# Peptides against a protein of PDB entry 5OK6: the designs that were tried, part 84

Target 1, 215 residues: chain A of PDB entry 5OK6
Amino acid sequence: ELPGLDSQWRQIENGESGRERPLRAGESWFLVEKHWYKQWEAYVQGGDQDSSTFPGCINNATLFQDEINWRLKEGLVEGEDYVLLPAAAWHYLVSWYGLEHGQPPIERKVIELPNIQKVEVYPVELLLVRHNDLGKSHTVQFSHTDSIGLVLRTARERFLVEPQEDTRLWAKNSEGSLDRLYDTHITVLDAALETGQLIIMETRKKDGTWPSAQL

## One batch from the design tools (peptide; made by RFdiffusion4, then SolubleMPNN)

Design b2_p18_5_s1 (from b2_p18_5, 7 letters changed)
Fold by OpenDDE base, seed 2:
Structure b2_p18_5_s1 (fold): chain B 215 residues (1-215), chain A 18 residues (1-18)
Amino acid sequence: as target 1 above (215 residues)
Amino acid sequence: SAAEQAFINSFTGINDTP
């Protein structure tokens, strides 16, 4: 059952718990397609719950580039293509109106950047490969705030590297050469890694030499 | 090895600067 229109408005738009609430690092926020949200606003502001302005179920179809992997379209803009809602507000709307059958929620995390909190709508997708098997890539998502150390650990786990094996990372640059990701304490953002970038995990040889020494 | 040679041949160089 739908609550009263004024109650819906207050719950979703409330500055403390609604759309305008402060961002907190680690919290989940959800994307809602802008046109649906505007239709909802018109519905609840109209004062007649029996009006023809009923928004129907939430439908984020236009935000997705495909219905297989449910990846977002590139270049979506907050306030133009979507609005961001905190988890509580999202769950209220879903409970009241439903979500289009088969569509997953678009959940994103608040991250802490220098001097600002932001909902990270587009995490970085890196292509992880081994130096000795460049043809087999693993696509893995990372936050801009994740460390290079986490990227390395993730690569080691994906490739089932034994604890005693020594490994390091390289990033393929625009010139087709390899830049060593030397400092594992910096973030993906600090390293300026981009979506689709090839990251090579090099494993040290048993003789103590590195394969890259021949480059 | 062939795999190592493929690695060497796939890139134009390396930058190993801390």
Scores: peptide ipSAE 0.383, ipTM 0.923, DockQ to the pose 0.860
Fold by OpenDDE base, seed 1:
Structure b2_p18_5_s1 (fold): chain B 215 residues (1-215), chain A 18 residues (1-18)
Amino acid sequence: as target 1 above (215 residues)
Amino acid sequence: SAAEQAFINSFTGINDTP
């Protein structure tokens, strides 16, 4: 059963699980479609539980570009298209109103950026390939805060590279040339890597030479 | 090799600066 309307409002807006509470790195937050959330606000502020303003089940359908991979549409804006809720608040709303059948929750993580915490709504999707097999890509998601070292380790794992094999990364730039990702300690953000960008893992030859030396 | 040639032909150059 639904709790009292005032209790709902206090729990979601003003409680320890409230929408306005500070972000903490590593926390899970959830997206709620803005129209639904505004309808909920109107409902709980109206003071009548039997009101025609009842929001029904949470339905984030308009935020998804497809119902296969459940990928978000591009260009969604916080406060316009969706509201962010901490995990506890999200779970309360789901418990009270339900979630549209078959629709997954939209969970995102808080990341630490210089001087700010942010919910990372759009992680970076990179296309990982080997230099000698450019036609076989692995799409992998990374946080903007992940290191290039993690990207390299992930590529090595995906391509089953042996520990003794020496590897390095290149990013294809807008000019169609390769920029070496030399510093593995910088982040994906620092390297200005973008979703859909091709990342080439180069493996050193047995003779000690690099394939890219011929470029 | 054909694979190496494909790699060479797929890009316009390299920037290998730290």
Scores: peptide ipSAE 0.381, ipTM 0.923, DockQ to the pose 0.867
Fold by OpenDDE base, seed 5:
Structure b2_p18_5_s1 (fold): chain B 215 residues (1-215), chain A 18 residues (1-18)
Amino acid sequence: as target 1 above (215 residues)
Amino acid sequence: SAAEQAFINSFTGINDTP
């Protein structure tokens, strides 16, 4: 059963637990398609529950580039294409109106950048490969705030590298050469890694030499 | 190996700087 329209508005738009609440690192926020949200606003502000302005189920179809992997379209802008809601507000709307059949929720995390908190709508998607099998890539998402060390650990896990094997990372640059990701303590952001960038995990040879020594 | 040669031939060089 739908709550009263005024109650809906207050629960979703309030500054303490709703849309305007402060961002906190690690919290989940959800994207809502802007047109649907505006329709909902019009409905609840109209004061008539039987109004023809009833928004129906949440439909985020226009935010997705595909319905297979449910990836977001590139270049979406907050306030133009979507609004961000904290988990509690999102779950209220879903409970009241439902989510379009088959659509997953668009959940994103708040990250801590040097001077601000931000909902990371677009994490970095890296193409992880082994030096000896460049044709088999694993696409993995990382936060801009994740360390290069985490990227390396993730690569080792994906490729089932044994603990005793030594590995290191290279990034393919725009010139077609390899830049070593030497410092594993810096972030993906600090390393200026970009979505779609090829990251090569090199494994040390049994003789103690590195394959890249021949480059 | 062919795989190692492919690795060597796929890139124009390396920058191994800390």
Scores: peptide ipSAE 0.383, ipTM 0.923, DockQ to the pose 0.869
Fold by OpenDDE base, seed 3:
Structure b2_p18_5_s1 (fold): chain B 215 residues (1-215), chain A 18 residues (1-18)
Amino acid sequence: as target 1 above (215 residues)
Amino acid sequence: SAAEQAFINSFTGINDTP
């Protein structure tokens, strides 16, 4: 059963616990399609529970690029295309109105940037390859706050690199050349890595030479 | 090797500086 309209409004829009509450690193937030949310606002502000403004089931279909991988469309803007809700508020709305059948929730994490907390709606998708097998790419998602060291470890694990093998990373730049990722302590953000960017893991040869020395 | 040659031919150069 739906709670009272005023109760719904207070629960979801309350600045202390609702949509406008402070972000905390590591917490989960959820995207709600803007049109649905505006319809809900009109419904609860109208004061008539039996009105024609009932929003119906939550449907985020317009936010998805496809219904196979459930990837978000590119270039979505907060406040224009979607609203962000904390986990508690999202779960309330889902319990009250339901979520479209078969549609996954759009869950995202709050990340800590140097001077701000932000919901990371678009993690960075990197294309990981080995220098000696450029045709076999692995798409892996990383947070902007993940270190280059984590990218390297992830690549080593994905390619089953033995602990004794020495490896390093290169990023393909817009000019088609390779930039060495020297500092493994900087973040993906600091390295300015982008979604779809090719990252090459180079493995040192048994003779102690690097394949890239021939470039 | 063919794989090494493919690697060499796939990029315009390297920036191997910090």
Scores: peptide ipSAE 0.383, ipTM 0.923, DockQ to the pose 0.885

Design b2_p18_5_s2 (from b2_p18_5, 8 letters changed)
Fold by OpenDDE base, seed 4:
Structure b2_p18_5_s2 (fold): chain B 215 residues (1-215), chain A 18 residues (1-18)
Amino acid sequence: as target 1 above (215 residues)
Amino acid sequence: SAVEQAYINSFTGINDTP
């Protein structure tokens, strides 16, 4: 059952778990399409529960690139295309108005950057490939805050690399050359890796040499 | 291997900087 309009406004906008609450690393936030949210604002600010401005079910359709894998459109801007709500606020809205049938929630995580917290709306999707088997590609999502070490471990796992095999990563840069990801302690952000970027896992030869050493 | 070399050669270069 819908609470009073003033209660809705206070809960979503001004509550301790409202839209303007401080970001905390690791927490989940949710995207709400801007037009729907503005309609909701107008509705609750109008003071009439029977108003024709009733927003209906949350509908994020315009934020999605497709309805198959539910990827977000590129280039969406906070405050223009969507608003971010903390989990509690999102769940309130969903409970009150519902979510359009078949649409998944758009959940994102708060990440800690050097000087700020940010909701990571666009995690990095990397294409993982082995140097000796171009036919096998694994697309894997990473946070900008994930280490290169995690990328390497993930690649090893996806390609079923045995523990005794030595591997290292290369990133294909915009110039078409390979940059070695030498330091596994830096982050995806530090390495400036981008969505769609090809990451090559090189496996050391049995003779102890690297395939790339012959270049 | 020939496959490995062919793959490596598909790139414009290698930047192996520690």
Scores: peptide ipSAE 0.084, ipTM 0.744, DockQ to the pose 0.746
Fold by OpenDDE base, seed 5:
Structure b2_p18_5_s2 (fold): chain B 215 residues (1-215), chain A 18 residues (1-18)
Amino acid sequence: as target 1 above (215 residues)
Amino acid sequence: SAVEQAYINSFTGINDTP
């Protein structure tokens, strides 16, 4: 089941289908904890399959802040804490060495930013609420490349808003005021929305007035 | 409603500009 050490190195590190391959928007990439990956590199470069440097199962435990939701720790840095592998390379390593029992893979998507592709390790988590019930939030993940329109549609769906009801979004800023998200065609990135930010869905009243008009 | 009023009062203002 385990290929030769040189074959493993070439399969994972090549620039066409391995770690160094170009990023393509929409593709899945996977995080591998840096220490494990370095141990694997040392093992395959050592040339002895029976070496004491055998890395064992992939173990990403140090990348997680919890084992319930399997959220990543904040502030992880590529090349320092983890490496990124395309799906094919990840699946090869898993098939060869296994993944630690109970750990999910850390799958992320390539996104298209202005003039660059990037693996989006940290999507934006927004707190969606209704204007008349601020205590009931829905935490939803969005890509930085998602439109404000998608955020609005998602909010409407989560709160079971009927099609005939008119809604709009406000973002609570650091000063405690509300910034209206007018342009639904711009992205989450363009709107500078941040993880943990409160997004208020305002619903138009039956009398045709907006609750915010009372401010 | 009281909840709606509490919502309104919880903010320092609005920036309603494009």
Scores: peptide ipSAE 0.050, ipTM 0.700, DockQ to the pose 0.864
Fold by OpenDDE base, seed 3:
Structure b2_p18_5_s2 (fold): chain B 215 residues (1-215), chain A 18 residues (1-18)
Amino acid sequence: as target 1 above (215 residues)
Amino acid sequence: SAVEQAYINSFTGINDTP
């Protein structure tokens, strides 16, 4: 079932198609818990398939905050807590060693920033609410590269806003005030939106006035 | 309305700048 140890090493670690391969925007990469990966490295470098260093099935349990929503813990660091593998390498390891029962793969996308590609391990989770019903939030995940326009469209869709209704967004800042997200062409990154941040969709009144104008 | 007042009271201010 398992390939030769040297073959495994070359397949996963080579710079052309393995862990060190170039990132391309839109690709899927996968997180592997660092301790497991180091155990695997020791196993394949040891040259003995019967060694006590056999890593067992992939287990990313320590990366998860919970086993209900399978959210990642905050503050995980590449190279310390996990390694990133391209889809092909991940699938090889899963086929060879298996994945812990019931545990989902941790798939992330490569995003393109002005001068760099990176795997977006932590997309932004925004709390979307309506101005007239702040108690009902929808948590929606966005890429840092998504536009504010997409956030607005998503909010409109989630709240079933009719096409003729005029809407705009506000972000609640750290001071407890609202910053208007005026430019819908900038990105979530440019707007410096953070996970857990409240985003308020304001709907224009039928009389043509904005609710916020009463402040 | 009560809903509007709740909205108004939900934050300390507004920054409506382009």
Scores: peptide ipSAE 0.226, ipTM 0.792, DockQ to the pose 0.878
Fold by OpenDDE base, seed 1:
Structure b2_p18_5_s2 (fold): chain B 215 residues (1-215), chain A 18 residues (1-18)
Amino acid sequence: as target 1 above (215 residues)
Amino acid sequence: SAVEQAYINSFTGINDTP
């Protein structure tokens, strides 16, 4: 059952627990397509529950580039294409209006950047490969706030590298050359890694030499 | 090896500096 229109507005827009509440690192927020949300606003502000302005079920179809992996379209802008709601508000709306059948929620995490919290709508997708088998890639998502160390550990895990094997990372740059990722403590953001970028895990040879030494 | 050579040939260079 739908709550009263004023109650809906207060629950979703209340600055303490709603859309305007402060971002907190690690929390989940959800995207709602802007036109739907504006329709909802018009509905609840209109004061007539039987109004023709009823928004129907939440439908984020226009935000997705595909219905297979449910990836977001590139270049979406907050306030223009979508609004962000905290988990509680999102779940209220879904409970009241439903979500389009088969469509997943668009859940994102709040990340801590220098002097600001932000909902990370677009995490970084890296192509992880081994130096000796460039044709076999693992696409893995990382937060901009994840360390290069985490990228390395993830690569080692995906490629089943033995603990005694030494590894290091290279990023393919726009010029087609390799930049060594020396500092494992910096973030993906600090390293300026981008979605679709090739990250090469190099494994040290048994003789103690690095394959890249031949370059 | 052929694999190593293929690896080397796949890139235009290396920036191995801290």
Scores: peptide ipSAE 0.212, ipTM 0.785, DockQ to the pose 0.907

Design b2_p18_5_s3 (from b2_p18_5, 9 letters changed)
Fold by OpenDDE base, seed 5:
Structure b2_p18_5_s3 (fold): chain B 215 residues (1-215), chain A 18 residues (1-18)
Amino acid sequence: as target 1 above (215 residues)
Amino acid sequence: SAVEEAYKNSFTGINDSP
C-alpha cells in the first residue's frame, strides 16, 4: 500500500536516512533516472493521490547504453541525469511504485577518496591479459580505491596462475609503451589507470628471466 | 615463437622505473 504523499516525501528526502543522508564508505546507493524522480517529486508535492502526475514504475531505461549487460551510458551527471538514493530509500520507492519489468537496479558503492566520500558510479574497467596471449582479455571492474595488489591477485586468479609462479603487472600507456606497476600498495587511482586500459600480467620464465627483458 | 614476436612488436618500449 502506498503511504500518504507527505510521508513519502519525508521518508525519501530526510537528512538522516534518505537522499540527503551522509555517505558512508562501503554502503550501497542506487541511481534513479532524473525525470522519473522529478515526476515523483511533483506527484507527492501536489497533495492529490489521484493526480495525473502519478509517476508509475521506476524506469531507468535512458541511463543504460545496452539491455544485455546493463551498462550505464558514459558521461551521466548526478543531479542532471540521475539522483542517488541510499538502499533504504530505493527499496521504499521500489515497493511503492515498482521497477520497470526486466530492468536491474543500478547499485553502486560509496568509496572513500582522500578527504571525501563519493558514490562510485563508474568503477574502472581494466583489460587484463597475459604477456604471452595479448589477444585474450578479461574485462574486470575495479574500484579507484582498490590496490594494484588486488589487480595482480585478480589477474592471477583469472588466469589460474599457480602460487609458486612469479608475476608482475605492466600498464600500456597512451604512447604504446609499458609502464611497470612497481608499487602494489598504491591504488588504481594513484596509478592513474583508466577504463579500457590494457594491463599485462607478466609471468617469470622457468629459467628465472622475465619476458620483458627481451623488449 | 610467433607469440613472443607478437609480444615484442606490440609495444614501443618499456618504462621499468619505480
Scores: peptide ipSAE 0.289, ipTM 0.857, DockQ to the pose 0.910
Fold by OpenDDE base, seed 3:
Structure b2_p18_5_s3 (fold): chain B 215 residues (1-215), chain A 18 residues (1-18)
Amino acid sequence: as target 1 above (215 residues)
Amino acid sequence: SAVEEAYKNSFTGINDSP
């Protein structure tokens, strides 16, 4: 049975675990499609549980590019296309109304930037390749707050690089040239890496030379 | 090798400056 309409409104909008609660780094938040959410608002504000304004199950279909990989559409805007709910509020709505069959929840993490917490709706998807096999890419998702060192470690793991092999990263820039990622302590954000960007892991040759020295 | 040529021809240049 659904809770009372006023109770729903209070729990989701004005509760301690509501939409307007402070963001905390590492917490999970969930996207809800804006039209559904507005329909829910109209329903609970109308005061009639038998109203034709009943929102039905949560349906985020319009937020996805496809129903295979469940990638979000590019350029979605908070407050226009979706609302963000903390995990508790999301779970309440799902328990009350359900989620469209087969749709995954759109879970995102709060990240901490120097002066702000935000929900990272679009983590960076990098195309990892080896210098000697540019045609074989591995798409890996990273937070903007992840270090270049983590990107390098992840690349080494994906390519099964042995511990004794020396490796470094290059990013392909918009001009089609390679920029070396020297500092492994800076973040993906600081390095200005973008989704779809090619990242080349170079492995040092057994003779001690770098392949890039011949470019 | 064909792989080395593909690597060399894939990029317009390198920026190996810190």
Scores: peptide ipSAE 0.300, ipTM 0.864, DockQ to the pose 0.911
Fold by OpenDDE base, seed 4:
Parts: structure tokens; C-alpha cells; sequence
Structure b2_p18_5_s3 (fold): chain B 215 residues (1-215), chain A 18 residues (1-18)
């Protein structure tokens, strides 16, 4: 059952778990399409539960690029295309109004950057390949705050690299050359890795030489 | 570098777009 309009407003906007709550690293936030959210605001501010301004089910269709893999459109802007809600507020809205049938929730994580917390709406999707089989890629999503070490471990796992095999990473840069990802302690952000970027895992030869050293 | 150029050449014809 829908709570009173004033209660809805207080829970979503002004509550401790409302839209304006402080961001905390690792927490889940959810995207809500702005037009729907503005319709909801108008409805609850109108004071009439029987108003024709009833927003209906949450519909994020306009935020998706496709309905197959449910990727977000590029270039969406907070406060223009969507609003961000903490998990509690999102779950309240879904409980009250429902979510459009078949649409997944758009869940994102708060990340810690050097001076700010931010909801990471666009995690980095990397194309992982082996140096000796460039035609076989694994697409994997990473946070900007993930280490290059995690990228390397993930690549090793995806390619079933044995623990005793030594591996290293190269990134194909915007100029089409390869940058050596030498420091595994830096983040994806520090390495300036971007979505769609090709990451080459090089495996050391049994003779102790690197394939790239012979080029 | 020679290594970078060699790898660049090896990327010819691969799909590097998701």
C-alpha cells in the first residue's frame, strides 16, 4: 500500500536514507530516469493521492542503449537524465510503484576518489586478450578504483593461466601503440584505462624470455 | 619503440571494439 504523500517525500528526499544522504564508498545507489522522478515529485507535492499526476511504474527505458544487455546510453548526466537514490530509497519507490516489467534495476557503486566520493555510473569495460591470440577477447568490467593487479589476476583467471606462469599487461593507447602497465599497484583510473580499451596479457616464455623482447 | 610498433602491426585486422 502506498504511504501518505508527505511520508513518501520525507523518506525519499529528506530522510537519512534519502537522495541527499552522504555518499559512502562501497554502497549501492540506483539510477531513476529524471522524467519519472519529476513526475513523482509533482505527484507527492500536489497533496492529492487521486491526482492525474500519478507517476505509475518506474520506467528507465530511455536510459538504456539496448534491451539485450541493458547497457546505459553514453553521456548520461546526473540531474539532467537521471537521479541517484540510495538503496533504501530505491527499494521504497519500487515497493510503492513497481518497476517496468523486464527492466533490471540500474545499480551502481559509490567509489572513493582522492578527494570525493562518487557513484560510478560508468565502470570501465576492458577487452582482455593474450599476446599470442589477439582474436579471442574477454570483456570484463572493472571499477576505476580497481588495481592493475586485479586486472592482471582477472586476465590470468579468464585465460586459465597456470600459477607458475609469469604474465604482464600492455594497454593499447589512443595512438594505437602499447603502453606497459608496469606498476600493478596503481588503479585503472591512474592508468587512464577506458571502456573498450584493449589490454594485452603477455605470458613469459619457458626459456625466461618475453615475447615482446624479441620484436 | 620497436616493441610497440611490432605489436601495433600485430593488431591489424583484430576487432578491438566491444
Amino acid sequence: as target 1 above (215 residues)
Amino acid sequence: SAVEEAYKNSFTGINDSP
Scores: peptide ipSAE 0.031, ipTM 0.597, DockQ to the pose 0.094
Fold by OpenDDE base, seed 1:
Structure b2_p18_5_s3 (fold): chain B 215 residues (1-215), chain A 18 residues (1-18)
Amino acid sequence: as target 1 above (215 residues)
Amino acid sequence: SAVEEAYKNSFTGINDSP
């Protein structure tokens, strides 16, 4: 059953627990398509539950580039294309109005950046490959706040690297050369890694030499 | 090896400096 319109507005827009609440690192937030949300605002502010302004079920279809992987379109802007809701507010709206059949929620995490918290709408998708098999990539998502060490560990896991094997990472830059990722403690953001970037895991040879030393 | 040659030809260079 739908709550009263004033109750809906207070529940979703209340700055303590609603849309205006402070961001907290690690929390889940959800995207709602802007036109739907504005329709909902108009509905609940109108004061008539039987109004023709009823928003219907949540439909984020316009935010997706595909219905296979449910990837977001590039270049979406908060406040223009979507609004962000905390998990509690999202779940209330879904409970009241439903979500379009077969459409997944657009869940994102709050990350801590230097002096700011932000919902990470676009995590970084890296193409992980081995130096000796560039044709076999693993696409893996990382937060901008993830360390290069995590990228390396993830690559080792995906390629089933033995614990005794030494590995290191290279990033293919815009000039088509390889930049070595020396510092494993810096973040994906600090390393300026971007979506679609090729990351090469190099494995040390049994003779103690690196394959790249022969390049 | 053909793999090493393919690897070499895939890039314009290497920046192995910290």
Scores: peptide ipSAE 0.239, ipTM 0.796, DockQ to the pose 0.893

Design b2_p18_5_s4 (from b2_p18_5, 8 letters changed)
Fold by OpenDDE base, seed 4:
Structure b2_p18_5_s4 (fold): chain B 215 residues (1-215), chain A 18 residues (1-18)
Amino acid sequence: as target 1 above (215 residues)
Amino acid sequence: SAEEQAFINSFSGINDTP
């Protein structure tokens, strides 16, 4: 059952778990399409529950690039295309109004950057390949705050690399050359890795040489 | 190997900076 309009407004906008809540690293936030949210605001501010301004089910269709893998459109802007709600507020809205049938929630994580917290709306999708099989990629999502070490471990796992095999990473740069990801302790952000970037896992040869020595 | 040659031919060079 829908709570009173004033109660809805307080829970979503002004509550301890509302839209204005401070960001905390590791927490989940959810995207809500801006037009729907504005319609909801108008509805609850109108003071009439029977108003024709009833927003209906949450519909994020315009935020998605496709309905197959539910990727977000590129270049979406907070406050223009969507609003961010903490998990509690999102769940309230879904409970009250429902979510459009078949649409997944758009869940994102708060990340800690050097001086700010931010909801990471666009995690980095990297194309992981082996040096000896460049045509077979694994697309894997990483946070900007994930370490290069995690990328390497993930690549090793995806390619079923044995523990005794020595591996290292290269990133294909905009010039078409390879930049070595030497420091595994830096983040994806520090390495300036981008979505769609090719990351090559090189495996050391049995003779102790590296395939890249011929480049 | 053909695979190694493909690797070599796919990139214009390397930047191996520590």
Scores: peptide ipSAE 0.350, ipTM 0.913, DockQ to the pose 0.863
Fold by OpenDDE base, seed 2:
Structure b2_p18_5_s4 (fold): chain B 215 residues (1-215), chain A 18 residues (1-18)
Amino acid sequence: as target 1 above (215 residues)
Amino acid sequence: SAEEQAFINSFSGINDTP
């Protein structure tokens, strides 16, 4: 059963888990397609539960570029294409109206940047490869706030590198050359790594030399 | 090795500076 229209409005807009509540790092937020949300607003503000303004189930179809991998379209803008809701508010709406069958929720995390908190709608997708097998890429998502050290550890794990093997990272730049990722303590953001960028994990040879020394 | 040669041939150079 749907709660009263005023109760819905208070819970989603002004509740303890309302849409305008402060962001907190590590919390989950969810995207809702803007037109659906506006239809819901019109419905609950209209004061008539039997009105023709009933929004139906949540449908985020227009936010996805494909229904296979459920990737978001590029260039979506908050307030124009979608609204962000805290987890509790999202779950209320889903419980009241349902979510379109087969669509996954669009869950994103709040990240802490130097001066602001934001919902990270677009994490960075890096193409991880080994220096000796450039044709076999692994796409892995990272937060802008993840360290280069985490990228390296993730690459080592994905490629089943033994603990005793020495490894380092290179990023392919726009000129087609390799930039060494020396500082493993800086973030993906600080290193200016971008989605679709090739990251090469180099493994040190048994003789103590690096394959890249021949470049 | 052939794989090492492929690595060398795939990039225009390196920037190995901190």
Scores: peptide ipSAE 0.360, ipTM 0.917, DockQ to the pose 0.895
Fold by OpenDDE base, seed 3:
Structure b2_p18_5_s4 (fold): chain B 215 residues (1-215), chain A 18 residues (1-18)
Amino acid sequence: as target 1 above (215 residues)
Amino acid sequence: SAEEQAFINSFSGINDTP
């Protein structure tokens, strides 16, 4: 049975775990499609549980590019396309109304930037390749707050690089040249890496030379 | 190797600046 309409409104909008609660780094938040959420608002504000304004189950279909990989569409805007709810509020709505069958929740993490917390709706998807096998890419998701060192470690792991092998990273820039990711302590954000960007892991040769020395 | 040549030919240059 659904809670009272006023109780629903209070819990989701004005509660301690509501939409307007402070963001905390590492917490999970969830996207809700804006039209559904507005329909829910109209329903609970109308005061009639038998109203034709009943929102039905949560359906985020319009936020997805496809129903295979469940990737979000590019360029979605908070407040226009979706609203963000903390985990508790999301779980309440799902328990009350359900989620469209087969559709995964859209869970995102709060990240901490120098002066702000935000929900990272679009983590960076990098295309990792080896210098000697450019045709074989591995798509890996990273937070903007992840270090270049983590990207390098992840690349080494994906390509099964032995501990004694020396490796470094290059990013393909818009001009089609390679920028060396020299400082491994800076973040993905600081390095201005973007989704779909090619990242090349170079492995040092046994003779001690770098393949890139011939570029 | 062919793969090394592909690497060399795939990019317009390098920026190896710290």
Scores: peptide ipSAE 0.359, ipTM 0.916, DockQ to the pose 0.872
Fold by OpenDDE base, seed 5:
Structure b2_p18_5_s4 (fold): chain B 215 residues (1-215), chain A 18 residues (1-18)
Amino acid sequence: as target 1 above (215 residues)
Amino acid sequence: SAEEQAFINSFSGINDTP
């Protein structure tokens, strides 16, 4: 059942548990398409539940670039293309109005950057490859706050590397050369890694030499 | 191997600095 219009507005827009609540690292937030949200605002502010301004089901179709993987379009801007709601507020709206049939919710995590919390709408998608099989990439998403060590561990797991095998990472730069990701304690952000960037996992040879020594 | 040679030929160089 739909709550009263004033109650809906207060529940979603309040500064303690609604849209304006403080961001906390690790929490889930959800994207809502801006036009739908503005229609909802107009509806609840209008004071007539039978108004022609009824927003209908939440429809995020315009935010997606595909309906197969449900990837977001590039370059979406908060406040222009979408609004962010905390999990509780999102679930209220879904329970009241529904979500368009077949559409997944757009869930994102709050991350902690230096001196600021942010909802990470676009995590970094890296192309992981082995040095000896450059044609077989694994696309993996990482947070900007993830360590290079996590990227390496993830690569080792994806490629089924045995614990005794020694491995290290390289990033292909814009000049077509390889930059060694030497410090595994820095973040993806600190290393300035970008979506679509090729990350090469090099495995040490049985003779103790590195394949890259020939470059 | 051919795959190792492909690795060597695919990049213009390396920057191995901490």
Scores: peptide ipSAE 0.375, ipTM 0.922, DockQ to the pose 0.852

